Peptides against a protein of PDB entry 2XVC. Designs and how they scored, part 14

Target 1, 50 residues: chain A of PDB entry 2XVC
Amino acid sequence: ITERELLDYIVNNGGFLDIEHFSKVYGVEKQEVVKLLEALKNKGLIAVES

## One batch from the design tools (peptide; aimed at target 1 I19 I46 E49 S50)

Design b2_p21_2_s4 (made by RFdiffusion4, then SolubleMPNN; from b2_p21_2 with M3N H6K E15K E20A N21R)
Fold by OpenDDE base, seed 2:
Structure b2_p21_2_s4 (fold): chain B 50 residues (1-50), chain A 21 residues (1-21)
Amino acid sequence: as target 1 above (50 residues)
Amino acid sequence: DPNKLKIKVTEKGKKYLEEAR
């Protein structure tokens, strides 16, 4: 999965992301999801609210 | 649940997606 694809998912999911659920459904390692989130955050494309 | 996050997509993020599509 790419940063773009994850960002698109987040938008389409109303900003909600369950890392455990996402990992199981899309076959992406949890560590990879976290890595992508960190990249998105560092680029100013997202902010984690809770 | 530490796995459940609420994420704000910034205007920059939204514009990024517009350009990427």
Scores: peptide ipSAE 0.725, ipTM 0.909, DockQ to the pose 0.836
OpenDDE base, seeds 1, 3, 4, 5: peptide ipSAE 0.724, 0.725, 0.725, 0.725; ipTM 0.909, 0.909, 0.909, 0.909

Design b2_p21_3 (made by RFdiffusion4)
Pose (drawn by RFdiffusion4):
Structure b2_p21_3 (pose): chain A 50 residues (1-50), chain P 21 residues (1-21)
Amino acid sequence: as target 1 above (50 residues)
Amino acid sequence: ATEVIEEAIEKGEPIKVEVVE
């Protein structure tokens, strides 16, 4: 998936992401989800919590 | 989602996200 798709998903999910659940449902490797979250964080598009 | 992202970018504000595993 693209960074845009993950960001859209996060916004539509109320700003919440369960990596384990997301990987299971959407079939994206956990490390690929992490890689996409880092890119979003480094572009200043998201503030990560917890 | 598109409108929220565009506004966040225009405002220079990151979107808060809770991330868990």

Design b2_p21_3_s2 (made by RFdiffusion4, then SolubleMPNN; from b2_p21_3, 8 letters changed)
Fold by OpenDDE base, seed 5:
Structure b2_p21_3_s2 (fold): chain B 50 residues (1-50), chain A 21 residues (1-21)
Amino acid sequence: as target 1 above (50 residues)
Amino acid sequence: SKEIIEKAIKEGKPIKVKVVE
């Protein structure tokens, strides 16, 4: 999954991301999701809450 | 939406993400 695809998902999901659920549905390892989030955060594209 | 993402990219308005691990 690409950063853009993850970003699309987040927006389409109302800004909510359940990493466990996402991992299961998309077959992406949790640590990979976290890495993508970190990349997005470092680019200033997202602000992580909770 | 595309607009929200474009704003984040172009205007530096980050998308707020509520993360549950």
Scores: peptide ipSAE 0.609, ipTM 0.871, DockQ to the pose 0.866
OpenDDE base, seeds 1, 2, 3, 4: peptide ipSAE 0.599, 0.602, 0.595, 0.591; ipTM 0.866, 0.867, 0.865, 0.864

Design b2_p21_3_s3 (made by RFdiffusion4, then SolubleMPNN; from b2_p21_3, 9 letters changed)
Fold by OpenDDE base, seed 2:
Structure b2_p21_3_s3 (fold): chain B 50 residues (1-50), chain A 21 residues (1-21)
Amino acid sequence: as target 1 above (50 residues)
Amino acid sequence: SRKIIEEAIKKGKPIKVKVTD
């Protein structure tokens, strides 16, 4: 999954991301999701809560 | 969604994300 694809998911999911759920549904390792989030955050594209 | 993302990229307005696990 790419950063853009994750952004698309987040937007389409109302700004919510359940890492466990996402990992199971889309077959992406949890650590990979976290890495993508951190990249997006560092680029200022997302603001992460919790 | 494309417009929202493009706007975030262009204007530097971050998309708020509630993350849970």
Scores: peptide ipSAE 0.624, ipTM 0.891, DockQ to the pose 0.915
OpenDDE base, seeds 1, 3, 4, 5: peptide ipSAE 0.621, 0.622, 0.619, 0.621; ipTM 0.890, 0.890, 0.890, 0.890

Design b2_p21_3_s4 (made by RFdiffusion4, then SolubleMPNN; from b2_p21_3, 8 letters changed)
Fold by OpenDDE base, seed 2:
Structure b2_p21_3_s4 (fold): chain B 50 residues (1-50), chain A 21 residues (1-21)
Amino acid sequence: as target 1 above (50 residues)
Amino acid sequence: AKEKIEEAIAAGKPIKVKVTD
C-alpha cells in the first residue's frame, strides 16, 4: 500500500485508523502501516492522536 | 476524500488521525 492509498483510507474512514483491523483486512503488516504513518506525519500530512 | 487530501498537501494543514491498535 502507498502513502496516498493510506491517506485515502484514513479520510474515507472518518479520520480513524485501527492498525490491527487494517492489517487484517488489507493484508498489510502492522509494522508497514506504522512506517507509512510515520512518513506521513514527518511530511506534515497527518497529525496523529494516540 | 480527494479534496481534504489536496488541502493537506497544498496548504500544509494536517489531517487529524486517531490511531488505535
Scores: peptide ipSAE 0.645, ipTM 0.893, DockQ to the pose 0.889
OpenDDE base, seeds 1, 3, 4, 5: peptide ipSAE 0.640, 0.641, 0.640, 0.620; ipTM 0.892, 0.893, 0.892, 0.888

Design b2_p21_4 (made by RFdiffusion4)
Pose (drawn by RFdiffusion4):
Structure b2_p21_4 (pose): chain A 50 residues (1-50), chain P 21 residues (1-21)
Amino acid sequence: as target 1 above (50 residues)
Amino acid sequence: TIHPDDKLHIKVTEAGFEYLE
Protein backbone atom coordinates (compact mmCIF):
# COMPACT_ATOMS: atom_id res chain seq x y z
CA ILE A 1 0.00 0.00 0.00
CA THR A 2 0.99 3.64 -0.45
CA GLU A 3 1.68 6.19 2.32
CA ARG A 4 -1.49 8.04 1.13
CA GLU A 5 -3.58 4.91 1.56
CA LEU A 6 -2.26 4.34 5.09
CA LEU A 7 -2.84 7.99 6.05
CA ASP A 8 -6.37 7.87 4.61
CA TYR A 9 -6.98 4.68 6.56
CA ILE A 10 -5.71 6.28 9.78
CA VAL A 11 -7.91 9.33 9.39
CA ASN A 12 -10.93 7.23 8.54
CA ASN A 13 -10.17 4.96 11.52
CA GLY A 14 -10.37 7.91 13.91
CA GLY A 15 -6.57 8.34 14.18
CA PHE A 16 -5.99 4.75 15.35
CA LEU A 17 -3.90 1.92 14.06
CA ASP A 18 -3.45 -1.56 15.44
CA ILE A 19 -0.49 -2.85 13.48
CA GLU A 20 -1.19 -6.44 14.35
CA HIS A 21 -4.87 -6.19 13.30
CA PHE A 22 -4.01 -4.11 10.18
CA SER A 23 -1.37 -6.56 9.01
CA LYS A 24 -3.81 -9.44 9.51
CA VAL A 25 -6.78 -7.82 7.70
CA TYR A 26 -4.99 -6.01 4.85
CA GLY A 27 -2.12 -8.43 4.33
CA VAL A 28 0.66 -5.87 4.63
CA GLU A 29 3.81 -7.06 6.49
CA LYS A 30 4.19 -5.51 9.93
CA GLN A 31 7.59 -4.08 9.06
CA GLU A 32 6.12 -2.54 5.89
CA VAL A 33 3.41 -0.83 7.99
CA VAL A 34 6.15 0.43 10.34
CA LYS A 35 8.19 1.64 7.32
CA LEU A 36 5.18 3.57 5.98
CA LEU A 37 4.44 5.08 9.41
CA GLU A 38 8.07 6.26 9.71
CA ALA A 39 7.88 7.98 6.32
CA LEU A 40 4.64 9.69 7.33
CA LYS A 41 6.16 10.74 10.66
CA ASN A 42 9.37 12.03 9.03
CA LYS A 43 7.35 14.09 6.56
CA GLY A 44 5.57 15.64 9.58
CA LEU A 45 2.23 14.33 8.42
CA ILE A 46 1.41 12.36 11.60
CA ALA A 47 2.12 12.63 15.32
CA VAL A 48 2.46 9.13 16.74
CA GLU A 49 1.26 8.29 20.27
CA SER A 50 1.27 5.30 22.68
CA THR P 1 10.43 4.24 17.94
CA ILE P 2 7.54 2.32 16.27
CA HIS P 3 7.30 -1.39 16.95
CA PRO P 4 5.54 -4.02 14.75
CA ASP P 5 3.15 -4.88 17.52
CA ASP P 6 2.14 -1.36 18.55
CA LYS P 7 -1.38 -0.05 18.99
CA LEU P 8 -1.06 3.54 18.00
CA HIS P 9 -3.16 6.62 18.54
CA ILE P 10 -2.16 9.06 15.85
CA LYS P 11 -2.83 12.78 15.35
CA VAL P 12 -2.92 13.91 11.77
CA THR P 13 -1.17 17.29 11.42
CA GLU P 14 -2.49 20.14 9.29
CA ALA P 15 0.19 19.11 6.77
CA GLY P 16 -1.31 15.61 6.79
CA PHE P 17 -4.78 16.93 5.96
CA GLU P 18 -3.40 19.15 3.27
CA TYR P 19 -1.49 16.22 1.80
CA LEU P 20 -4.76 14.19 1.64
CA GLU P 21 -6.63 17.05 -0.09

Design b2_p21_4_s1 (made by RFdiffusion4, then SolubleMPNN; from b2_p21_4, 7 letters changed)
Fold by OpenDDE base, seed 5:
Structure b2_p21_4_s1 (fold): chain B 50 residues (1-50), chain A 21 residues (1-21)
Amino acid sequence: as target 1 above (50 residues)
Amino acid sequence: MIKEDDKLKIKVTEKGLEYLK
């Protein structure tokens, strides 16, 4: 999964992301999801609110 | 630090929205 694909998912899911759920449904390792999120955050594309 | 078990509420910034255009 790419950063853009993850960002698209976040938008389409109303900003909610359950990493455990996402990992199970989409077959992406949890650590990979975290890595992508950190990249998005560091680029200023997202802010984690809670 | 984002944890693997986190349930997150994420704001997509204006920069992020522009990125998707």
Scores: peptide ipSAE 0.743, ipTM 0.924, DockQ to the pose 0.903
OpenDDE base, seeds 1, 2, 3, 4: peptide ipSAE 0.742, 0.742, 0.741, 0.743; ipTM 0.924, 0.923, 0.924, 0.924

Design b2_p21_4_s2 (made by RFdiffusion4, then SolubleMPNN; from b2_p21_4, 7 letters changed)
Fold by OpenDDE base, seed 4:
Structure b2_p21_4_s2 (fold): chain B 50 residues (1-50), chain A 21 residues (1-21)
Amino acid sequence: as target 1 above (50 residues)
Amino acid sequence: MIKEDDKLKIKVTEKGYEYLK
């Protein structure tokens, strides 16, 4: 999965992301999801609210 | 630091939306 694809998912899911759930459904390692999120955050494309 | 067990609420910034265009 790409950063763009993950960002699209976040938008279409109303900003909610359960890393464990996403990992199970989409077959992406949890570490990879975290890596992509950190990249998105560090680029200023997202802010984690909670 | 984002943790693997986190359930997150995320704001997409204006920059993020521009990125998706």
Scores: peptide ipSAE 0.749, ipTM 0.925, DockQ to the pose 0.913
OpenDDE base, seeds 1, 2, 3, 5: peptide ipSAE 0.749, 0.747, 0.746, 0.748; ipTM 0.925, 0.924, 0.924, 0.925

Design b2_p21_4_s3 (made by RFdiffusion4, then SolubleMPNN; from b2_p21_4, 7 letters changed)
Fold by OpenDDE base, seed 5:
Structure b2_p21_4_s3 (fold): chain B 50 residues (1-50), chain A 21 residues (1-21)
Amino acid sequence: as target 1 above (50 residues)
Amino acid sequence: MIKEDDKLKIKVTEKGLKYLE
């Protein structure tokens, strides 16, 4: 999965992301999801609210 | 630090929205 694909998912899911759930459903390692999120955050594309 | 077990509420910034345009 790419950063863009993850960002698009976040938008389409109303900003909610359950990493455990996402990992199970989409077959992406949890550590990879975290890596992509950190990249998105560091680029200023997202802010984690809670 | 984002944890693997986190349930997150994420704001997509204006920059992020433009990125997807």
Scores: peptide ipSAE 0.746, ipTM 0.925, DockQ to the pose 0.904
OpenDDE base, seeds 1, 2, 3, 4: peptide ipSAE 0.745, 0.744, 0.744, 0.746; ipTM 0.925, 0.925, 0.924, 0.925

Design b2_p21_4_s4 (made by RFdiffusion4, then SolubleMPNN; from b2_p21_4, 7 letters changed)
Fold by OpenDDE base, seed 5:
Structure b2_p21_4_s4 (fold): chain B 50 residues (1-50), chain A 21 residues (1-21)
Amino acid sequence: as target 1 above (50 residues)
Amino acid sequence: MIKEDDKLKIKVTEKGLEYLS
C-alpha cells in the first residue's frame, strides 16, 4: 500500500483508522501502517486527533 | 509516537486534501 492509498482510505472512512483491523482486513503489517502514517503526519498531510 | 494497536481519529489537513485532488 502507498501513502496515497492509505490517505484515500482515511478520507473515505471518515478519518477513523483501527490499525489492527486494517492490518487484518487488508493484509498489511501493522508496522507498515504505522510507518505510512508517520510519513503522512511528518509531511503535514494528516493530524492525529486521538 | 503512533502505536500499532491504536484506534485513531485522523484529520486530513488542507494540504492532505490538496495532495489527493
Scores: peptide ipSAE 0.745, ipTM 0.925, DockQ to the pose 0.922
OpenDDE base, seeds 1, 2, 3, 4: peptide ipSAE 0.744, 0.745, 0.745, 0.745; ipTM 0.925, 0.925, 0.925, 0.925

Design b2_p21_5 (made by RFdiffusion4)
Pose (drawn by RFdiffusion4):
Structure b2_p21_5 (pose): chain A 50 residues (1-50), chain P 21 residues (1-21)
Amino acid sequence: as target 1 above (50 residues)
Amino acid sequence: MPMKLHIKVTEKGKEWLEEEH
């Protein structure tokens, strides 16, 4: 998936992401989700919590 | 890294989404 897609998903999910659940439902490797989240964080597009 | 994240979309993130759509 693209960074846009993950960001759209996060916004539509009320700013929440369960990596384990997301990987299971959407078939994206956990490390690929982490990689996409780091790119989003480094571009200043998201503030990560918890 | 935690598996359950609460994430805030920054103003820059909202503007980036608008541009992409």

Design b2_p21_5_s1 (made by RFdiffusion4, then SolubleMPNN; from b2_p21_5, 6 letters changed)
Fold by OpenDDE base, seed 4:
Structure b2_p21_5_s1 (fold): chain B 50 residues (1-50), chain A 21 residues (1-21)
Amino acid sequence: as target 1 above (50 residues)
Amino acid sequence: MPDKLKIKVTEEGKKWLEEQK
């Protein structure tokens, strides 16, 4: 999965992301999801609210 | 990092996403 694909998923999911659920459904390692989130955050494209 | 997150997509993020499509 790419940063673009993950951001698109987040938008289409109302901003909610369950990393464990996403990992199981899409077959992506949790560490990879976290890496992508950190990249998006560092670019100023997202902010984690809770 | 906790598994269940609520994420705000910034205006920059929304614009960036459209540019990537």
Scores: peptide ipSAE 0.732, ipTM 0.917, DockQ to the pose 0.901
OpenDDE base, seeds 1, 2, 3, 5: peptide ipSAE 0.731, 0.732, 0.730, 0.730; ipTM 0.916, 0.917, 0.916, 0.916

Design b2_p21_5_s2 (made by RFdiffusion4, then SolubleMPNN; from b2_p21_5, 6 letters changed)
Fold by OpenDDE base, seed 4:
Structure b2_p21_5_s2 (fold): chain B 50 residues (1-50), chain A 21 residues (1-21)
Amino acid sequence: as target 1 above (50 residues)
Amino acid sequence: IPDKLKIKVTEKGKKWLEEQN
């Protein structure tokens, strides 16, 4: 999965992301999801609220 | 990082996504 695809998912999911759930459903390692999130955050494209 | 997150997509993020699609 790419940064674009993950961001699109987050938008379409109302901003909610369950990393464990996402990992299982999409077959992406949790570490990879976290890496993508960190990249999005560092680019100023997202902010983690809770 | 906890598994369950609430994420705010910034205006910058929204515009970026539009440009990528």
Scores: peptide ipSAE 0.714, ipTM 0.904, DockQ to the pose 0.916
OpenDDE base, seeds 1, 2, 3, 5: peptide ipSAE 0.714, 0.713, 0.713, 0.713; ipTM 0.903, 0.903, 0.903, 0.903

Design b2_p21_5_s3 (made by RFdiffusion4, then SolubleMPNN; from b2_p21_5 with M3S H6K E18K E19K H21K)
Fold by OpenDDE base, seed 1:
Structure b2_p21_5_s3 (fold): chain B 50 residues (1-50), chain A 21 residues (1-21)
Amino acid sequence: as target 1 above (50 residues)
Amino acid sequence: MPSKLKIKVTEKGKEWLKKEK
């Protein structure tokens, strides 16, 4: 999965992301999801609310 | 780190997504 695909998913999911669920459904390692989130955050594309 | 997160997509993020599409 790419940063673009993850961001698109977040948008389409109303901003919610369950890392555990996502990992299981899409077959992406949890650490990879976190890595992508950090990249998006560092680029100023997202902000974690909760 | 909590598994369930609520994320705010910034205007910059929305614009970036549009450009990447």
Scores: peptide ipSAE 0.697, ipTM 0.889, DockQ to the pose 0.916
OpenDDE base, seeds 2, 3, 4, 5: peptide ipSAE 0.697, 0.697, 0.697, 0.696; ipTM 0.889, 0.890, 0.890, 0.890

Design b2_p21_5_s4 (made by RFdiffusion4, then SolubleMPNN; from b2_p21_5, 6 letters changed)
Fold by OpenDDE base, seed 2:
Structure b2_p21_5_s4 (fold): chain B 50 residues (1-50), chain A 21 residues (1-21)
Amino acid sequence: as target 1 above (50 residues)
Amino acid sequence: MPDKLKIKVTEKGRKWLEEQN
């Protein structure tokens, strides 16, 4: 999965992301999801609210 | 990082996504 694909998912999911759920459904390692989130955050494309 | 997150997509993020599409 790419940063673009993850961001698109987040947008279309109303900003909600369940990493465990996402990992299971899409077959992506949780660590990889976290890595992508950190990249998006560092680029100023997202902010983690809770 | 917790498993369940609420994420704000910034205006920059939305514009970036549009650019990627």
Scores: peptide ipSAE 0.723, ipTM 0.910, DockQ to the pose 0.916
OpenDDE base, seeds 1, 3, 4, 5: peptide ipSAE 0.721, 0.722, 0.722, 0.722; ipTM 0.910, 0.910, 0.910, 0.910

Design b2_p21_6 (made by RFdiffusion4)
Pose (drawn by RFdiffusion4):
Structure b2_p21_6 (pose): chain A 50 residues (1-50), chain P 21 residues (1-21)
Amino acid sequence: as target 1 above (50 residues)
Amino acid sequence: SKLYFSFAIVDGEKYNFTHDF
């Protein structure tokens, strides 16, 4: 998936992401989800918590 | 692994989120 798709998902999910659940449902590797989150974070598009 | 986001920026618009833990 693209960074845009993950960001849209996060916004539509109320600003929440369960990496384990997401990987299971959408079939994206956990490390690929992490890689996309880092790119979003480094672009200043998201503030990660917990 | 569960992550919560205080905000996200999409098309220049900032979305803010509040979470109860």

Design b2_p21_6_s1 (made by RFdiffusion4, then SolubleMPNN; from b2_p21_6, 9 letters changed)
Fold by OpenDDE base, seed 2:
Structure b2_p21_6_s1 (fold): chain B 50 residues (1-50), chain A 21 residues (1-21)
Amino acid sequence: as target 1 above (50 residues)
Amino acid sequence: MKLYFSYAIKDGKRYEFEHEL
């Protein structure tokens, strides 16, 4: 998975991401998802509400 | 872990999200 793909998912999913669910459904390691999120956040492309 | 985002920028467009928390 790429940063772009994760970003697309977040937008298409209404700004919601369940890391556990995503990991199970798409077969992506949780640590990889977190790594991508950190990159997106550091670039100012996403902001976490909670 | 469930995350709710306030916004996301895709293709130069800013998407704002409203969530009932």
Scores: peptide ipSAE 0.787, ipTM 0.926, DockQ to the pose 0.927
OpenDDE base, seeds 1, 3, 4, 5: peptide ipSAE 0.787, 0.787, 0.787, 0.787; ipTM 0.926, 0.926, 0.926, 0.926

Design b2_p21_6_s2 (made by RFdiffusion4, then SolubleMPNN; from b2_p21_6, 11 letters changed)
Fold by OpenDDE base, seed 5:
Order: C-alpha cells, then structure tokens, then sequence
Structure b2_p21_6_s2 (fold): chain B 50 residues (1-50), chain A 21 residues (1-21)
C-alpha cells in the first residue's frame, strides 16, 4: 500500500480508520499502516482528532 | 486502534470530517 492509497481510503471512509480492521482486510501490517500515517502527518496531509 | 481524522488533504483539496464520538 502507498501513502496515496491510504489517503484515498481515509477520505472515502469519512475520515475514519480502524487500523486493526484495515490490517486484516487489506493484509497490511499494522506497523506499515502507522509508518504511512506518520508520513502523511509529517507532510501536513492529515490530522488526527482522536 | 480506531482513529478519527480532523481533516485530510487530497489533490490540493482539504476534506474536513465531523464525527459523533
């Protein structure tokens, strides 16, 4: 999965991401998802509410 | 871990999200 793909998912999913669920459904390691999120955050492309 | 995002920027557009937590 790429940063773009994860970003698309977040937008299309109404700004919600369940890392556990996502990992299981898409077969992506949780640590990989976190790495991508960190990259997106550092670029100012996402901001976490909670 | 469940995450709710305040916003996401895609293709130069900012998408703001409102969640009933």
Amino acid sequence: as target 1 above (50 residues)
Amino acid sequence: MKLYFKYAVKDGKTYYFEHKL
Scores: peptide ipSAE 0.789, ipTM 0.928, DockQ to the pose 0.933
OpenDDE base, seeds 1, 2, 3, 4: peptide ipSAE 0.039, 0.047, 0.043, 0.039; ipTM 0.481, 0.546, 0.548, 0.529

Design b2_p21_6_s3 (made by RFdiffusion4, then SolubleMPNN; from b2_p21_6, 9 letters changed)
Fold by OpenDDE base, seed 3:
Structure b2_p21_6_s3 (fold): chain B 50 residues (1-50), chain A 21 residues (1-21)
Amino acid sequence: as target 1 above (50 residues)
Amino acid sequence: MKLYFKYAIKDGERYEFEHEL
C-alpha cells in the first residue's frame, strides 16, 4: 500500500482508522501502516485527534 | 489501535473530521 492509498482510505473512512482491522482486511503489516502514517504526519498531511 | 484524525489533506484540499469519542 502507498501513502496515497492510505490517505484516500482515511478521508473516505471519515477520518477513522482501526489499524488492526485495516491490517487484517487489506493484508498490510501493522508496522507498515504505522510507517506510512508517520510519513503522512511528517509531511503535515494528517493529524491525530486521539 | 483505533485512531481518529483531526484532519487530512488530500490533493491540497483539507478535510476536517468530527468524532464523538
Scores: peptide ipSAE 0.788, ipTM 0.926, DockQ to the pose 0.930
OpenDDE base, seeds 1, 2, 4, 5: peptide ipSAE 0.788, 0.788, 0.788, 0.788; ipTM 0.926, 0.926, 0.926, 0.926

Design b2_p21_6_s4 (made by RFdiffusion4, then SolubleMPNN; from b2_p21_6, 9 letters changed)
Fold by OpenDDE base, seed 1:
Structure b2_p21_6_s4 (fold): chain B 50 residues (1-50), chain A 21 residues (1-21)
Amino acid sequence: as target 1 above (50 residues)
Amino acid sequence: MKLYFSYAIKDGKTYKFSHSL
């Protein structure tokens, strides 16, 4: 999965992401999801509310 | 881990989200 694909998912999912669920559904390791999120955050493309 | 985002920027458009916890 790419940063773009994860970003698309977040938007399409109403700004909600369950890393555990996502990992299971898309077969992406949790640490990879976190890595992608960090990249998106560092680019200012996302911000975590809680 | 469940994460809620305040916003996401895609293709130059800002998507703002509000969540009830």
Scores: peptide ipSAE 0.792, ipTM 0.926, DockQ to the pose 0.930
OpenDDE base, seeds 2, 3, 4, 5: peptide ipSAE 0.792, 0.791, 0.087, 0.097; ipTM 0.925, 0.925, 0.575, 0.565

Design b2_p21_7 (made by RFdiffusion4)
Pose (drawn by RFdiffusion4):
Structure b2_p21_7 (pose): chain A 50 residues (1-50), chain P 21 residues (1-21)
Amino acid sequence: as target 1 above (50 residues)
Amino acid sequence: SSKLRIKVTEKGREYLEEENE
């Protein structure tokens, strides 16, 4: 998936992401989800919590 | 943590708005 798709998903999910659940449902590797989150964070598009 | 709470920054809101256009 693209960074845009993950960001859209996060916004539509009320700013929440369960990496384990997401990987299971959407078939994206956990490390690929982490990689996309880092890119979003480094571009200043998201503030990560917890 | 595998369960993350995430806030969209002002830059993130602007990025989304621009991409929707």

Design b2_p21_7_s1 (made by RFdiffusion4, then SolubleMPNN; from b2_p21_7, 8 letters changed)
Fold by OpenDDE base, seed 4:
Structure b2_p21_7_s1 (fold): chain B 50 residues (1-50), chain A 21 residues (1-21)
Amino acid sequence: as target 1 above (50 residues)
Amino acid sequence: SDKLKIKITEKGKKYLEEYKK
């Protein structure tokens, strides 16, 4: 999954992301999801609220 | 918990707008 695809998923999911659930559904390692989130955050595209 | 709430910034919204065109 790409950064763009993850960003689109977050938007379509109302801003919520369950890393464990996402990992199981999409077959992406949890550490990879976190890596993508960090990239999005560092680019100023997202902010983590919880 | 692994459940996060993510805010899309204005920059993020513009980014999405651009590649969804």
Scores: peptide ipSAE 0.667, ipTM 0.878, DockQ to the pose 0.843
OpenDDE base, seeds 1, 2, 3, 5: peptide ipSAE 0.667, 0.667, 0.667, 0.666; ipTM 0.878, 0.878, 0.877, 0.878

Design b2_p21_7_s2 (made by RFdiffusion4, then SolubleMPNN; from b2_p21_7, 7 letters changed)
Fold by OpenDDE base, seed 4:
Structure b2_p21_7_s2 (fold): chain B 50 residues (1-50), chain A 21 residues (1-21)
Amino acid sequence: as target 1 above (50 residues)
Amino acid sequence: SSKLKIKITEKGKKYLEEYKK
């Protein structure tokens, strides 16, 4: 999965992301999801609210 | 927990708008 695809998923999911659930459904390692989130955050495209 | 609430910034929204064209 790409950063863009993850960003689209987050938007379509109302801003919610369950890393454990996403990992199971899409077959992506949890650490990979976190890496993508960090990239999006560092680019100023997202902020983690809770 | 593993569930997060993510805010898409204005920069992020513009980014989405751009590549979804």
Scores: peptide ipSAE 0.673, ipTM 0.880, DockQ to the pose 0.839
OpenDDE base, seeds 1, 2, 3, 5: peptide ipSAE 0.672, 0.672, 0.672, 0.673; ipTM 0.880, 0.878, 0.879, 0.880

Design b2_p21_7_s3 (made by RFdiffusion4, then SolubleMPNN; from b2_p21_7, 8 letters changed)
Fold by OpenDDE base, seed 2:
Formats: sequence, C-alpha cells, structure tokens
Structure b2_p21_7_s3 (fold): chain B 50 residues (1-50), chain A 21 residues (1-21)
Amino acid sequence: as target 1 above (50 residues)
Amino acid sequence: SNRLRIKITEKGKKYLEEYKK
C-alpha cells in the first residue's frame, strides 16, 4: 500500500484508523502501517490526535 | 480498541485534491 492509498483510506474512514484491523484486512504488517503514518505526519499531511 | 484518530491537514487536503484531479 502507498502513502496516498493510506491517506485516502483514512479520509474515507472518517479519520479513524485501527492499525490491527487494517493490517488484517489489507495484509499489511503493522510496522509498515506505522511507517506510512509517520511519513504522512512528517510531510505535514496528517496529525495524529489519539 | 487500537483505533487512532487522524486529522487531515490543509496541506493533506490539497495533496488529495492534487492527485485526484
């Protein structure tokens, strides 16, 4: 999955992301999801509130 | 649960608009 795809997923999911759930559904390792989130955050595209 | 709340910044919104056009 790409950063763009993850960003789009977050938007379509109302701004919520369950890493465990996402990993299971999309077959992406949890650490990879975290890596993508950190990339998005570092680029200033998202802010993690919880 | 392990649910995170994520806010899309204005930059993020513009980014989405950019690649979706």
Scores: peptide ipSAE 0.666, ipTM 0.874, DockQ to the pose 0.759
OpenDDE base, seeds 1, 3, 4, 5: peptide ipSAE 0.665, 0.665, 0.665, 0.666; ipTM 0.874, 0.873, 0.874, 0.874

Design b2_p21_7_s4 (made by RFdiffusion4, then SolubleMPNN; from b2_p21_7, 8 letters changed)
Fold by OpenDDE base, seed 1:
Structure b2_p21_7_s4 (fold): chain B 50 residues (1-50), chain A 21 residues (1-21)
Amino acid sequence: as target 1 above (50 residues)
Amino acid sequence: SNKLKIKITEKGKEYLEKAKK
């Protein structure tokens, strides 16, 4: 999965991301999801609220 | 589970709009 695909998913999911659920559904390792989130955050495209 | 609430920043929204075109 790409950063753009993850960003699109977040938008389409109302801003919510369940890492455990996402990992199971998309077959992406949790650490990879976190890596992509960190990239998006470092680019200033997202902020984690809770 | 690890459920997060993510905010798309204004920069993020601009990014999405640019790439959408």
Scores: peptide ipSAE 0.671, ipTM 0.870, DockQ to the pose 0.813
OpenDDE base, seeds 2, 3, 4, 5: peptide ipSAE 0.671, 0.671, 0.671, 0.670; ipTM 0.870, 0.869, 0.870, 0.870

Design b2_p21_8 (made by RFdiffusion4)
Pose (drawn by RFdiffusion4):
Structure b2_p21_8 (pose): chain A 50 residues (1-50), chain P 21 residues (1-21)
Amino acid sequence: as target 1 above (50 residues)
Amino acid sequence: VKLYISHLKDGEYVKFTKPKE
C-alpha cells in the first residue's frame, strides 16, 4: 500500500492503528506498516502516540 | 502494537477521535 492509503485509513479509522490487526486484515507485512508510518512521521504528516 | 495518531491538516495537527483503551 501507499503512504496516502495508510494515512487515509488512519484518518478514516479515527486516528487509530492496530498494526497487528491491520497486517492481518489487509495483508501488509508488519515491518512494511512500520516503514510507512515512519515515512509519514518523518514528513511531519502524523504525530504518533502510545 | 496499537497507535493513536494525530494527522496534519491545514498546518495544524488534528487530534485522533478514537478514545484510548

Design b2_p21_8_s1 (made by RFdiffusion4, then SolubleMPNN; from b2_p21_8, 8 letters changed)
Fold by OpenDDE base, seed 2:
Structure b2_p21_8_s1 (fold): chain B 50 residues (1-50), chain A 21 residues (1-21)
Amino acid sequence: as target 1 above (50 residues)
Amino acid sequence: MKLYISYLENGKMVKPTTPKE
């Protein structure tokens, strides 16, 4: 999965992301999801609210 | 872990909303 693909998912899901669910459904390791989120955050593309 | 995330769209940060059912 790419950063763009994860971003698209976040957008399409109204900003909601369940890492556990996402990992199970899409077969992506949790640590990879977190890594991608950190990258998106550092680029100013997302901000985690809660 | 459940996250609510603001995201950049059309040059603006959009606050998270509840997912579409």
Scores: peptide ipSAE 0.698, ipTM 0.893, DockQ to the pose 0.637
OpenDDE base, seeds 1, 3, 4, 5: peptide ipSAE 0.697, 0.697, 0.698, 0.697; ipTM 0.892, 0.893, 0.893, 0.893; seed 5 fails the geometry check

Design b2_p21_8_s2 (made by RFdiffusion4, then SolubleMPNN; from b2_p21_8, 8 letters changed)
Fold by OpenDDE base, seed 4:
Structure b2_p21_8_s2 (fold): chain B 50 residues (1-50), chain A 21 residues (1-21)
Amino acid sequence: as target 1 above (50 residues)
Amino acid sequence: MKLYISYLENGKFVPPTKPKE
């Protein structure tokens, strides 16, 4: 999965992301999801609220 | 881990919307 694809998912899901659920459904390792999130954050494309 | 994320869309940051339960 790409950063853009993850961002699109977040947008389409109203900004909600369950990493555990996402990992299971899309077959992406949890650590990979976290890496992508950190990249998105560092680029100013997302901010984790809680 | 469940995250609520603000995101950039159409040049502006949009706050997360809590999932409907």
Scores: peptide ipSAE 0.713, ipTM 0.900, DockQ to the pose 0.710
OpenDDE base, seeds 1, 2, 3, 5: peptide ipSAE 0.712, 0.712, 0.711, 0.712; ipTM 0.900, 0.900, 0.899, 0.900

